# Peptides against a protein of PDB entry 5K2M: the designs that were tried, part 3

Target 1, 273 residues: chain A of PDB entry 5K2M
Amino acid sequence: MRIGITYTVLRREEMAIKERAGEFGEVVMLHEDDLLFPGNYDLDVVIIRNVSHFKALYTARLFESEGIPTVNSSRLIFEAGDKLFATLRLAGKVPVPEWKAALSEGGALRVPDSLGYPLVSKPVFGSWGRLLAKVNDRDSLEAVLEHRKWMKNPLYGIHYFQEFVEKPGRDIRSYVIGGEFVGAIYRYSNHWITNTARGGKAEPCSDPEVEELSVKAWEAFGEGALAIDIFESEKGLLVNEVNPNMEFKNAARVTGADMAGKLVEYAVEVAKT

## One batch from the design tools (peptide; aimed at target 1 V9 H31 N245)

Design b1_p8_5_s4 (made by RFdiffusion4, then SolubleMPNN; from b1_p8_5, 5 letters changed)
Fold by OpenDDE base, seed 1:
Structure b1_p8_5_s4 (fold): chain B 273 residues (1-273), chain A 8 residues (1-8)
Amino acid sequence: as target 1 above (273 residues)
Amino acid sequence: MTARSAID
């Protein structure tokens, strides 16, 4: 078996994936500079580890066009990596924060009529809490919308909002690979954006309700490897978002779960189908 | 690693 691994930067995760993949066959490391299409790739499967969502998406689709399956698939990356499209999948299976989408400034200005304040403004794309805004009032909403007009990417004209969820100074990150729950952590922060906090603490999360909810969230997509962000709210557990290009070094360290091994095992299964 | 990637 020949296993490709695409990457932008060789992180702890990519090193661990490479090491575990070597137990199953020949490993071919493919930096972004090595990727030219169309090309003659002799690979049974490709593990996608490009840092950019868009580069990951296009890389996956390009390999698939040459008959090589990817983990994750371009379909999964597309649907899970867009916050709005992910919400559409999740909302049919699991509890999610209340949300609204608007396709114009005039539409966006009416969102508080339904959700009230405070709101959270999110871009539909982006990682690590980039361009998240807590919107407490009309003036703040107008400011966010004004700034979006001057952003070059047309996708900033797609307005996605959630209710502001009061969290107990933490959130949950769980991992589901091939439909199997692998592990979960609590992420502690003094800021309302837990995922981006400097000096954030991770602790193991052992909760059967988190495990069940995480698997159900994965089933909304039905394939691949996902990190799942869950909020503890007054309404119970809410699935906030999923990540089809997960980081897991701290979760692996804290839980002791072999996340890299589970990812490789799943990729080997995909290669055999 | 960026500060934002300090935790998974």
Scores: peptide ipSAE 0.025, ipTM 0.565, DockQ to the pose 0.084
OpenDDE base, seeds 2, 3, 4, 5: peptide ipSAE 0.022, 0.020, 0.023, 0.021; ipTM 0.567, 0.559, 0.569, 0.559

Design b1_p8_6 (made by RFdiffusion4; failed a check: a repeat of another design)
Pose (drawn by RFdiffusion4):
Structure b1_p8_6 (pose): chain A 273 residues (1-273), chain P 8 residues (1-8)
Amino acid sequence: as target 1 above (273 residues)
Amino acid sequence: HTERTNEP
């Protein structure tokens, strides 16, 4: 059993994964510099841990082209990692915040007629709560759209919006791996953006409703290891997003759950075809 | 190896 781990830097998550994988077989640490294709790699499975979402997608696709299964797969990395594609997959399967998509500035200006104010603008490929905007009126919408327009990346031209959900000073992050619920936390902040990457704080979450909803959200994709974001609202729990390259150091510490171990166990199972 | 950061 040879288990590959692709990484950019060795965060706590990557170190814990390397350790757990060592109990099952030879670990082959693959930095981005070690990635060259086409190439001969002798691996039964690769755990994708690249910090860049896009580098993780392409390395997963490249290893798949060498006949080497990846966790997570290139398909799941793309579908789950893109807010719009992921919302299309979650819709009708679990409750989600109301959302709209537009393809131009003019189309985006009509979004408030459907969603109302306040609304949330976010990039389709983003993480860590970056470039999220709470838009309270037309002037703010025009400001966000003008800035998006002048940004180089054509992906900023896909305009994705959600109604603003009044959360109780926190949100929920849960983890489902291979269909098994493995844990959840609250992420608190005095700011409406609660990511731990922006200073949000982790506390244990033992709400039985989140466990069931988290499995249903995972079932919309039917594979892999997903970190799932959930909002509490006046209309019950809403699934906001799913994440295919999960961070969990604060979550594992707070809940005591072995998220690195469970990811590895799942990877060994996929390594058996 | 080339040094990098955690920045996505």

Design b1_p8_6_s1 (made by RFdiffusion4, then SolubleMPNN; from b1_p8_6, 4 letters changed; failed a check: a repeat of another design)
Amino acid sequence: MTARTAED

Design b1_p8_6_s2 (made by RFdiffusion4, then SolubleMPNN; from b1_p8_6, 5 letters changed)
Fold by OpenDDE base, seed 4:
Structure b1_p8_6_s2 (fold): chain B 273 residues (1-273), chain A 8 residues (1-8)
Amino acid sequence: as target 1 above (273 residues)
Amino acid sequence: MTARSAED
């Protein structure tokens, strides 16, 4: 078996994936600079680890066009990596924060009529809480909308909002690979954005309700490897978002779960189908 | 178990 691994930066995750993939066959590391299409790739499967959502999406689709399956698939990356499209999948299966989407400023200005204040403005794409805004009032909403007009990427004209969820100074990140729950962590932060990339602490989360909800959230997509962000709210557990290009170094360290191994095992299964 | 920093 020949396993490709595409990457932008060789992180702890990519090193762990490489190491575990070596137990199953030949590993071909493919930096973004190595990726030219069409190409004569002799690979049975490709694990997509490009940092950029769009680069990951296009890389997956390009390999699929050569008849090489990818983990994750371009379909999953597309649907899970867009916050709005992910919400559309999740909302039919699991509890999610209340949300609204608007396609114009005039539409966006009416969002508080349904969600109230405070609300959260999100770009449909992006990582590490970039361009997340807690919108407390009308003036803040107008400012966010005005700034979006000057953003060159037309996707910034897609206005996605959620209710602001009060959290107990933490959120949950769980991991589901091939429909199997692999593990979960609490991410602690003094900021309303609990992302560990911003200096959050991680602790193991052992909660059967989290496990069940995480699997149900994965089933909304029905394939691949997902990190799932869950909020503990006054309404119970809410699935906030999913990530088809998960970071797991902290979760693996804290839980002892073999996330890299599980990802490789799943990729090997995909290669055999 | 003490919370481990994400920076380690």
Scores: peptide ipSAE 0.016, ipTM 0.526, DockQ to the pose 0.034
OpenDDE base, seeds 1, 2, 3, 5: peptide ipSAE 0.027, 0.021, 0.025, 0.025; ipTM 0.596, 0.572, 0.576, 0.567; seeds 1, 2, 3, 5 fail the geometry check

Design b1_p8_6_s3 (made by RFdiffusion4, then SolubleMPNN; from b1_p8_6, 4 letters changed)
Fold by OpenDDE base, seed 2:
Structure b1_p8_6_s3 (fold): chain B 273 residues (1-273), chain A 8 residues (1-8)
Amino acid sequence: as target 1 above (273 residues)
Amino acid sequence: MTLRTAED
């Protein structure tokens, strides 16, 4: 078996994936600079680890066009990597934070009529809590909307909002690969953004409700490897978002779960189908 | 292939 691994930067995750993939076959590391299409790639499967959502999406689709399956698939990356599209999938299966989408400033200005204040403005794409805004009032909403007008990417004109969820100084990140729950962590932060990439501490989460909810959240997509972000709220557990290009170094470290191995095992299964 | 390592 020949396993491709596409990457932008060799992180701990990519190193672990490479190491575990070597147990199953020949590993072909493919930096973004190595990716030219069409290409004659002799690969049975490709694990997509490009940092950019869009690069990951297009890389997956390009390999698929050559008959090479990817983990994750371009379909999954597309559906899960967009916060709004992910919400649309999730909302039919699991509890999610109350949300609104608006396609204009005029629409966005009416969002508080439904969600109230405070609310959270999110771009539909992006990682590590970039461009998340806690919007406490009308003036703040107007400011966010004004700034969005001048943002170069037209996707910033898609206005996605959530209710502000009061969290107990933490959130949960779980991992589901091929429908199997692999593990979960608490991410602690004194800031309303709890992402570990911003300095949050990680601790193991062993909660059967989290496990069940995580699997159900994965089933909304029905394939691949997902990190799932879950909020503890007064309404119970809420699935906030999913990530089809998961970081797991902290989760692997604190839980001892073999995230890289499980990802490779799934990729090997995908290669055999 | 220059493996670009992320600084830890």
Scores: peptide ipSAE 0.021, ipTM 0.607, DockQ to the pose 0.255
OpenDDE base, seeds 1, 3, 4, 5: peptide ipSAE 0.021, 0.011, 0.016, 0.018; ipTM 0.559, 0.532, 0.513, 0.511; seeds 1, 5 fail the geometry check

Design b1_p8_6_s4 (made by RFdiffusion4, then SolubleMPNN; from b1_p8_6, 5 letters changed)
Fold by OpenDDE base, seed 4:
Structure b1_p8_6_s4 (fold): chain B 273 residues (1-273), chain A 8 residues (1-8)
Amino acid sequence: as target 1 above (273 residues)
Amino acid sequence: MTARTAAD
């Protein structure tokens, strides 16, 4: 078996994946600079670890075009890595924060009529809370919309909003790989954006409700490896988003779960199908 | 400064 691993930066996750993949076969590390298509890749499966959502998506699709399966698939990366498309999958299966999408400024200005204030403005793409805004009033909404007009990427013209969820100074990150719950952590932050907090604490989360909800959230997509962001709200547990390009070094450290091994095992299963 | 997630 020959296992490809595509990457932008050799992180702790990619090192762990490489190490575990070596137990199953030959490992071919593929930096983004090594990727040229069409190519003559002799690989049974490729684990996609590109940092950029779009690079991961296109890399997966390019390997698939050569008959090489990927973990995650380009379909999963596309659907899970877009916050709006992920919401469309999740909303039919699990509790999610109330949301609205608008395709124009005039549409976006009516979002508070449905969701009220405060709102969260999200770009449909991006990581680490980039361009998340808490919108408390009309003036703040107008400012966010005005700034979006000057952003050159047309995807910034897709206006995605959620209700602001009051959280108990933490959120939950869970991991589901191949439909198996692997583990979960609490992420502590003094900021409403838990994921971007400098100096956040991670602790293990052992909650059967989190496990059940995480598996149901994964089943909305039905394949691959997902990190799942869950909020503890006054309404109960809410699935906020999923990530098909999961970081897991802190979760693996805190829980002791073999997340890299589980990812490799799943990739080996995909290679055999 | 790249926003480092202190937790995954």
Scores: peptide ipSAE 0.027, ipTM 0.569, DockQ to the pose 0.076
OpenDDE base, seeds 1, 2, 3, 5: peptide ipSAE 0.027, 0.023, 0.023, 0.026; ipTM 0.557, 0.541, 0.544, 0.566; seeds 2, 3, 5 fail the geometry check

Design b1_p8_7 (made by RFdiffusion4)
Pose (drawn by RFdiffusion4):
Structure b1_p8_7 (pose): chain A 273 residues (1-273), chain P 8 residues (1-8)
Amino acid sequence: as target 1 above (273 residues)
Amino acid sequence: HTERTNHP
């Protein structure tokens, strides 16, 4: 059993994964510099841990082209990692915040007629709560759209919006791996953006409703290891987002759950075809 | 190896 781990830097998550994988077989640490294709790699499975979401997608696709299964797969990395594609997959399966998509500035200006104010603008490929905007009126919408327009990346032209959900000073992050719920936390902040990457704080979450909803959200994709974001609202729990390159150091510490071990166990199972 | 950061 040879288990590959692709990485950019060795965060705590990557170190814990390396250690768990060592109990099952030879670990082959693959930095981005070690990635060259086409190439001959002798691996039964690769755990994708690249910090760049796009580098993780392409390395997963490249290893798949060498006949080497990846966790997560290139398909899941793309579908689950893009807010719009992921919302299309979650819709009708679990409750989600109301959302709209527009393809131009003009189309985006009509979004408030459907969603109302306040509304949330966020990039389709983003993470760590970056470039999220709470838009309270037309002037703010025009400001966000004007800035998006001048940004180089054509992906900023896909305008994705959600109603603003009044959360109780926190949100929920849960983890489902291979269909098994493995844990959840609250992420608190005095700010409406609660990511731990922006200073949000982890606490254990033992709400049985989140366990079931988290499995249903995972089932919309039917594979892999997903970190799932959930909002509490006046209309019950809403699934906001899913994430295919999960961070969990604060979550594992707070809940005591072995998220790195469970990811590895799942990877060994996929390695057996 | 080339050094980097934990930047997405």

Design b1_p8_7_s1 (made by RFdiffusion4, then SolubleMPNN; from b1_p8_7, 7 letters changed)
Fold by OpenDDE base, seed 4:
Structure b1_p8_7_s1 (fold): chain B 273 residues (1-273), chain A 8 residues (1-8)
Amino acid sequence: as target 1 above (273 residues)
Amino acid sequence: MSLRFDID
């Protein structure tokens, strides 16, 4: 068994994955600078750990083009890593925050007619709460839309909105790998954006409802390894988003779950199919 | 403690 691991930065997650992968076979670490295609790679599976969503997506697709399966697959990265596309999958299976998508400024200006205020503006791509905006009124909406016009990436012209969900100063992050629930944590923050580098505390989450909902959320995609962000709301649990390139350092530490081991085990099984 | 790595 030859296991590739693509990465941008050697984080604790990548180190743990490397260590566990070594128990199953030969490990080939592939920094982004090592990747050139077509490349005639001798690998049975590749674990995708590139930090950039797009780099991860294209890396996965490029390996797949050479007949090498990836964890996650390019399909999963594409569908799960885009907030709007993920919502489209999730909405058919699990409770999600109310959402709207608009393809023009004129359309976006009508979103409050449906969602009301406050609402949340999200880019369809990005991490760590980047460019998330709580939109409290018309003036704020106009400002967000105006700024989007001047952003170079045309994907910023895709307007994705959610209702603002009042949370109890925390959210839940769960992990499902190959359809198996691996663990969950509470993430505490005094900021309305709980999923940021702005600080917080993590605590174990042991809730059978979270476990059940997490598995159902994973089933909306039907493959791979996902981190699932869940809100505790007045309406009950809501699946906010999923992450096909999960960070799990804190979750592994807090829960004691072998996230890296489970990921590697899944990758090995993928290699055998 | 930060819950995520602050990497661009």
Scores: peptide ipSAE 0.020, ipTM 0.533, DockQ to the pose 0.200
OpenDDE base, seeds 1, 2, 3, 5: peptide ipSAE 0.020, 0.012, 0.019, 0.023; ipTM 0.578, 0.433, 0.442, 0.459; seeds 3, 5 fail the geometry check

Design b1_p8_7_s2 (made by RFdiffusion4, then SolubleMPNN; from b1_p8_7, 6 letters changed)
Fold by OpenDDE base, seed 2:
Structure b1_p8_7_s2 (fold): chain B 273 residues (1-273), chain A 8 residues (1-8)
Amino acid sequence: as target 1 above (273 residues)
Amino acid sequence: MTKRSDVD
């Protein structure tokens, strides 16, 4: 078996994936600079680890066009990597924060009529809480919308909002690979954005409700490897978002779960289908 | 370096 691994930066995750992939076959590391299409790639499967969502999406689709399956698939990256599209999938299967989408400023200005204040403005793409705004009032909403008009990417004109969820100073990140729950962590922060990439601490989460909810959230997509962000709310557990290009170094360290191994095992299964 | 990923 020949396993490709595409990457932008050789992180701890990519090193671990490489190491574990070596147990199953020949490993071909493919930096973004190595990716030319169409190409003659002698690969049975490609693990997509490009940092950029769009680069990951297009890389997956390009390999698929050559008959090489990817983990994750371009379909999954597309559906899960967009916060709004992910919400659309999730909302049919699991509890999610109340949300609204607007396609204009005029529409966005009516969002508080449904969600109230405070609400959270999110871009449909992006990571580590980038461009998340807690919108406490009308003036703040108008400011966010004004700034969005001047953002170059037209996707910033897609206005996605959630209710502000009061969290107990933490959130949960779980990992589901091939439908199997692999592990979960609490991410602690004194800030309303709890992402560990912003300095949050991680602790193991062992909660059967989290496990069940995580699997159900994965089933909304039905394939691949996902990190799942879950909020503890007064309404119970809410699936906030999913990530088809997950970081797991903190989770692996804290839980002892073999995230890299499970990802490789799944990729090997995909290669055999 | 805060790695700016477009994905988490």
Scores: peptide ipSAE 0.022, ipTM 0.604, DockQ to the pose 0.230
OpenDDE base, seeds 1, 3, 4, 5: peptide ipSAE 0.019, 0.018, 0.015, 0.019; ipTM 0.604, 0.596, 0.544, 0.602; seeds 3, 4, 5 fail the geometry check

Design b1_p8_7_s3 (made by RFdiffusion4, then SolubleMPNN; from b1_p8_7, 6 letters changed)
Fold by OpenDDE base, seed 1:
Structure b1_p8_7_s3 (fold): chain B 273 residues (1-273), chain A 8 residues (1-8)
Amino acid sequence: as target 1 above (273 residues)
Amino acid sequence: MTLRRDVD
């Protein structure tokens, strides 16, 4: 078996994936500079670890065009990596924060009539709490919308909003790979944006309700490896978002779960199908 | 500069 691993930066996750993949076959590390298409790739499966969402999406689709399956698939990266498209999948299966989407400034200005204040503005793409805004009033909404007009990427013209969820100074990140729950962590922060990439601390989360909800959230997509972000709210557990290009070094360290091994095992199963 | 998921 020949296992490709595409990457932008060799992180702890990519090192762990490489090590575990070596137990199953030959490992071919592919930096972004090595990726030319069409190509004659001799690979049974490719694990996609490009940092950029768009680079990951296009890389997956390009390998699939050569008849090589990817983990994650381009379909999953597309559906799960866009916050709005992910919400559309999740909302049919699990509790999610109340949300609105608007396709114009005039539409966006009416969102508070439905969600009230405070609300959260999110770009449909992004990670690490990038361009998240807590919008407390009309003045702050107008400011966010004005700034979006001057951003070059047309996707900033897609306005996605959620209710502001009061959290107990933490959120939950769980991991589901091939439909199996692998582990979960609490992410603590003194800021309303809870993210370990922004200085949040991780602790183990052992909660059967989190496990059940995480599997149901994965079933909304039905394939691949996902990190799932869950809020503890007064309404109960809410699935906020998913990540098809997950970081797991902190979760693996804190839980002791072999997330890299589980990812490789799933990729090997995909290769044999 | 730390690369982010949405950065090329």
Scores: peptide ipSAE 0.019, ipTM 0.586, DockQ to the pose 0.202
OpenDDE base, seeds 2, 3, 4, 5: peptide ipSAE 0.021, 0.016, 0.019, 0.014; ipTM 0.607, 0.548, 0.601, 0.514; seeds 2, 3 fail the geometry check

Design b1_p8_7_s4 (made by RFdiffusion4, then SolubleMPNN; from b1_p8_7, 6 letters changed)
Fold by OpenDDE base, seed 1:
Structure b1_p8_7_s4 (fold): chain B 273 residues (1-273), chain A 8 residues (1-8)
Amino acid sequence: as target 1 above (273 residues)
Amino acid sequence: MTLRLDVD
């Protein structure tokens, strides 16, 4: 068994994955600078840990083109890593926040007619709560749309909105790998953005309803390793988004769950398929 | 935590 691991930066997660992968076979660490295609790679599977969503996506697709399976697959990275595409998968299987998509400024200006205020503006790509805006009124909506017109990437012209969900000062991050629930945490914050990358505190979450909903959310995609963001709302649990390139150091520390081991075990299973 | 580029 030869296990590739692609990476941008050696984080705690990549070090843990490397260590556990060494128990299953030969490990080949592949920095982004090592990746040239087409290539001659002798690997049974590649674990994708590139920080960039797009670099992860293209890296996965390039290995797949050479007959090498990846965790996650390029399909999963594409579908789960885009907030709108992920919503399209999730909405058919689990409760999600109310949402609207608009393809123009003129369309976006009509979103409040359906969702009301306050609403949340999101880019379809990006992590750690980048470019999230709570939009309380028309003036704020116009400002967000004006700024988007001057952003260089054309994907900023795809306008994704959600209802603003009042949360109890926390959200939930769960982890599902190969269809198995691995663990969950509460993320506490005094800010409406609860992401631990923005200073949120993590605590263990042990809730059978969270476990069941997390597995159902994973089943909307049907493969790979996902982190799942869940809101506690007045309407019950809502699946907000998923992440196909998950950070788990805080979750592993707080829960004691072997996130890295479960990821490697799944990659070994994929290699044998 | 410092935000990183996750595009390009």
Scores: peptide ipSAE 0.020, ipTM 0.512, DockQ to the pose 0.172
OpenDDE base, seeds 2, 3, 4, 5: peptide ipSAE 0.020, 0.020, 0.016, 0.014; ipTM 0.520, 0.484, 0.447, 0.481; seed 3 fails the geometry check

Design b1_p8_8 (made by RFdiffusion4)
Pose (drawn by RFdiffusion4):
Structure b1_p8_8 (pose): chain A 273 residues (1-273), chain P 8 residues (1-8)
Amino acid sequence: as target 1 above (273 residues)
Amino acid sequence: HTARENTP
């Protein structure tokens, strides 16, 4: 059993994964510099841990082209990692915040007629709560659209919006791996953006409703290891997003759950084809 | 290996 781990830097998550994988077989640490294709890699499975979402997608696709299964797969990395594609997959399967998508500035200006104010603008490929905007009126919408327009990345031209959900000073992050619920936390902040990457704080979450909803959200994709974001609202729990390159150091510490171990166990199972 | 940062 040879287990590959692709990484950019060795965060706590990557170190814990390396350790757990060592109990099952030879660990082959693959920095981005070690990635060259086409190439001969002798691996039964690769755990994708690249910090860049896009580098993780392409390395997963490249290893798949060498006949080497990846966790997560290139398909899941793309579908679950893109807010719009993921919302299309979650819709009708679990409750989600109301959302709209537009393909131009003009189309985006009509979004408030459907969603109302306040509304949330976010990039389709983003993480860590970056470039999220709470838009309270037309002037703010025009400001966000003007800035998005002048940004180089054509992906900023895909305009994705959600109604603003009044959360109780926190949100929920849960983890489902291979269909098994493995844990959840609350992420608190005095700011409406609650990511731990922006200073949000983890506490244990033992709400049985989140466990069931989290499995249903995972079932919309039917594979892999997903970190799932959930909002509490006046209309019950809403699934906001899913994440295919999960961070969990605060979550594992707070809940005591072995998220690195469970990811590895799942990887060994996919390594057996 | 080339040094880097934890930047997505």

Design b1_p8_8_s1 (made by RFdiffusion4, then SolubleMPNN; from b1_p8_8, 6 letters changed)
Fold by OpenDDE base, seed 2:
Structure b1_p8_8_s1 (fold): chain B 273 residues (1-273), chain A 8 residues (1-8)
Amino acid sequence: as target 1 above (273 residues)
Amino acid sequence: MSARFDID
């Protein structure tokens, strides 16, 4: 077994994945600078750990074009890594926050007619709560829309909104790999954005309802390794988003779950398919 | 390094 691992930065996650992959076969570390295609790679599977969503997506697709399966697949990265596309998958299977998408400023200005205020403006891509805006009123909505006009990436012209969910000072991040629930954490913050990358603290989450919902959320995609962000709301649990490029150092630390091992085991299974 | 806007 030859396992590739693509990466941008050697984080704790990549080090753990490398270590565990070594138990299953030869490990080939592939920094982004090493990635040339066509490349005639002698690999049975590639674990995609590029930091950039788009680089991860294209890297996966490029390996797949050479007949090498990836974890995650380019399909999964594409579908799950876009908040709107992920919502489209999820909404058919699990409860999600109320959402609206608009393709113009004029459309976006009508979103409050459905969602009311406050609402949350999100880019369809990006992580760590970047460019999330709590929009409390019309003036704030107009400001967000004005700023979007001047953003370089045309994807910022895709206007994705959610209802503002009142959370109990935390959210949940769960992990499902190959359809198996691996673990979950609470992420605590006094800010409405609870992401640990923004200073949130993590604690173990042991809730059978979270486990069941997480698996159902994964089933909306039907493959790969996903981190799943879940809100505790007055309406019950809501699946906010999924992440095909999961960070798990905090989850692994607080839960003791072997996220890296489970990811490698899944990659080995994919290689054998 | 990836562009900051697309970092996961």
Scores: peptide ipSAE 0.022, ipTM 0.592, DockQ to the pose 0.322
OpenDDE base, seeds 1, 3, 4, 5: peptide ipSAE 0.020, 0.022, 0.015, 0.014; ipTM 0.585, 0.459, 0.534, 0.515; seeds 3, 4, 5 fail the geometry check

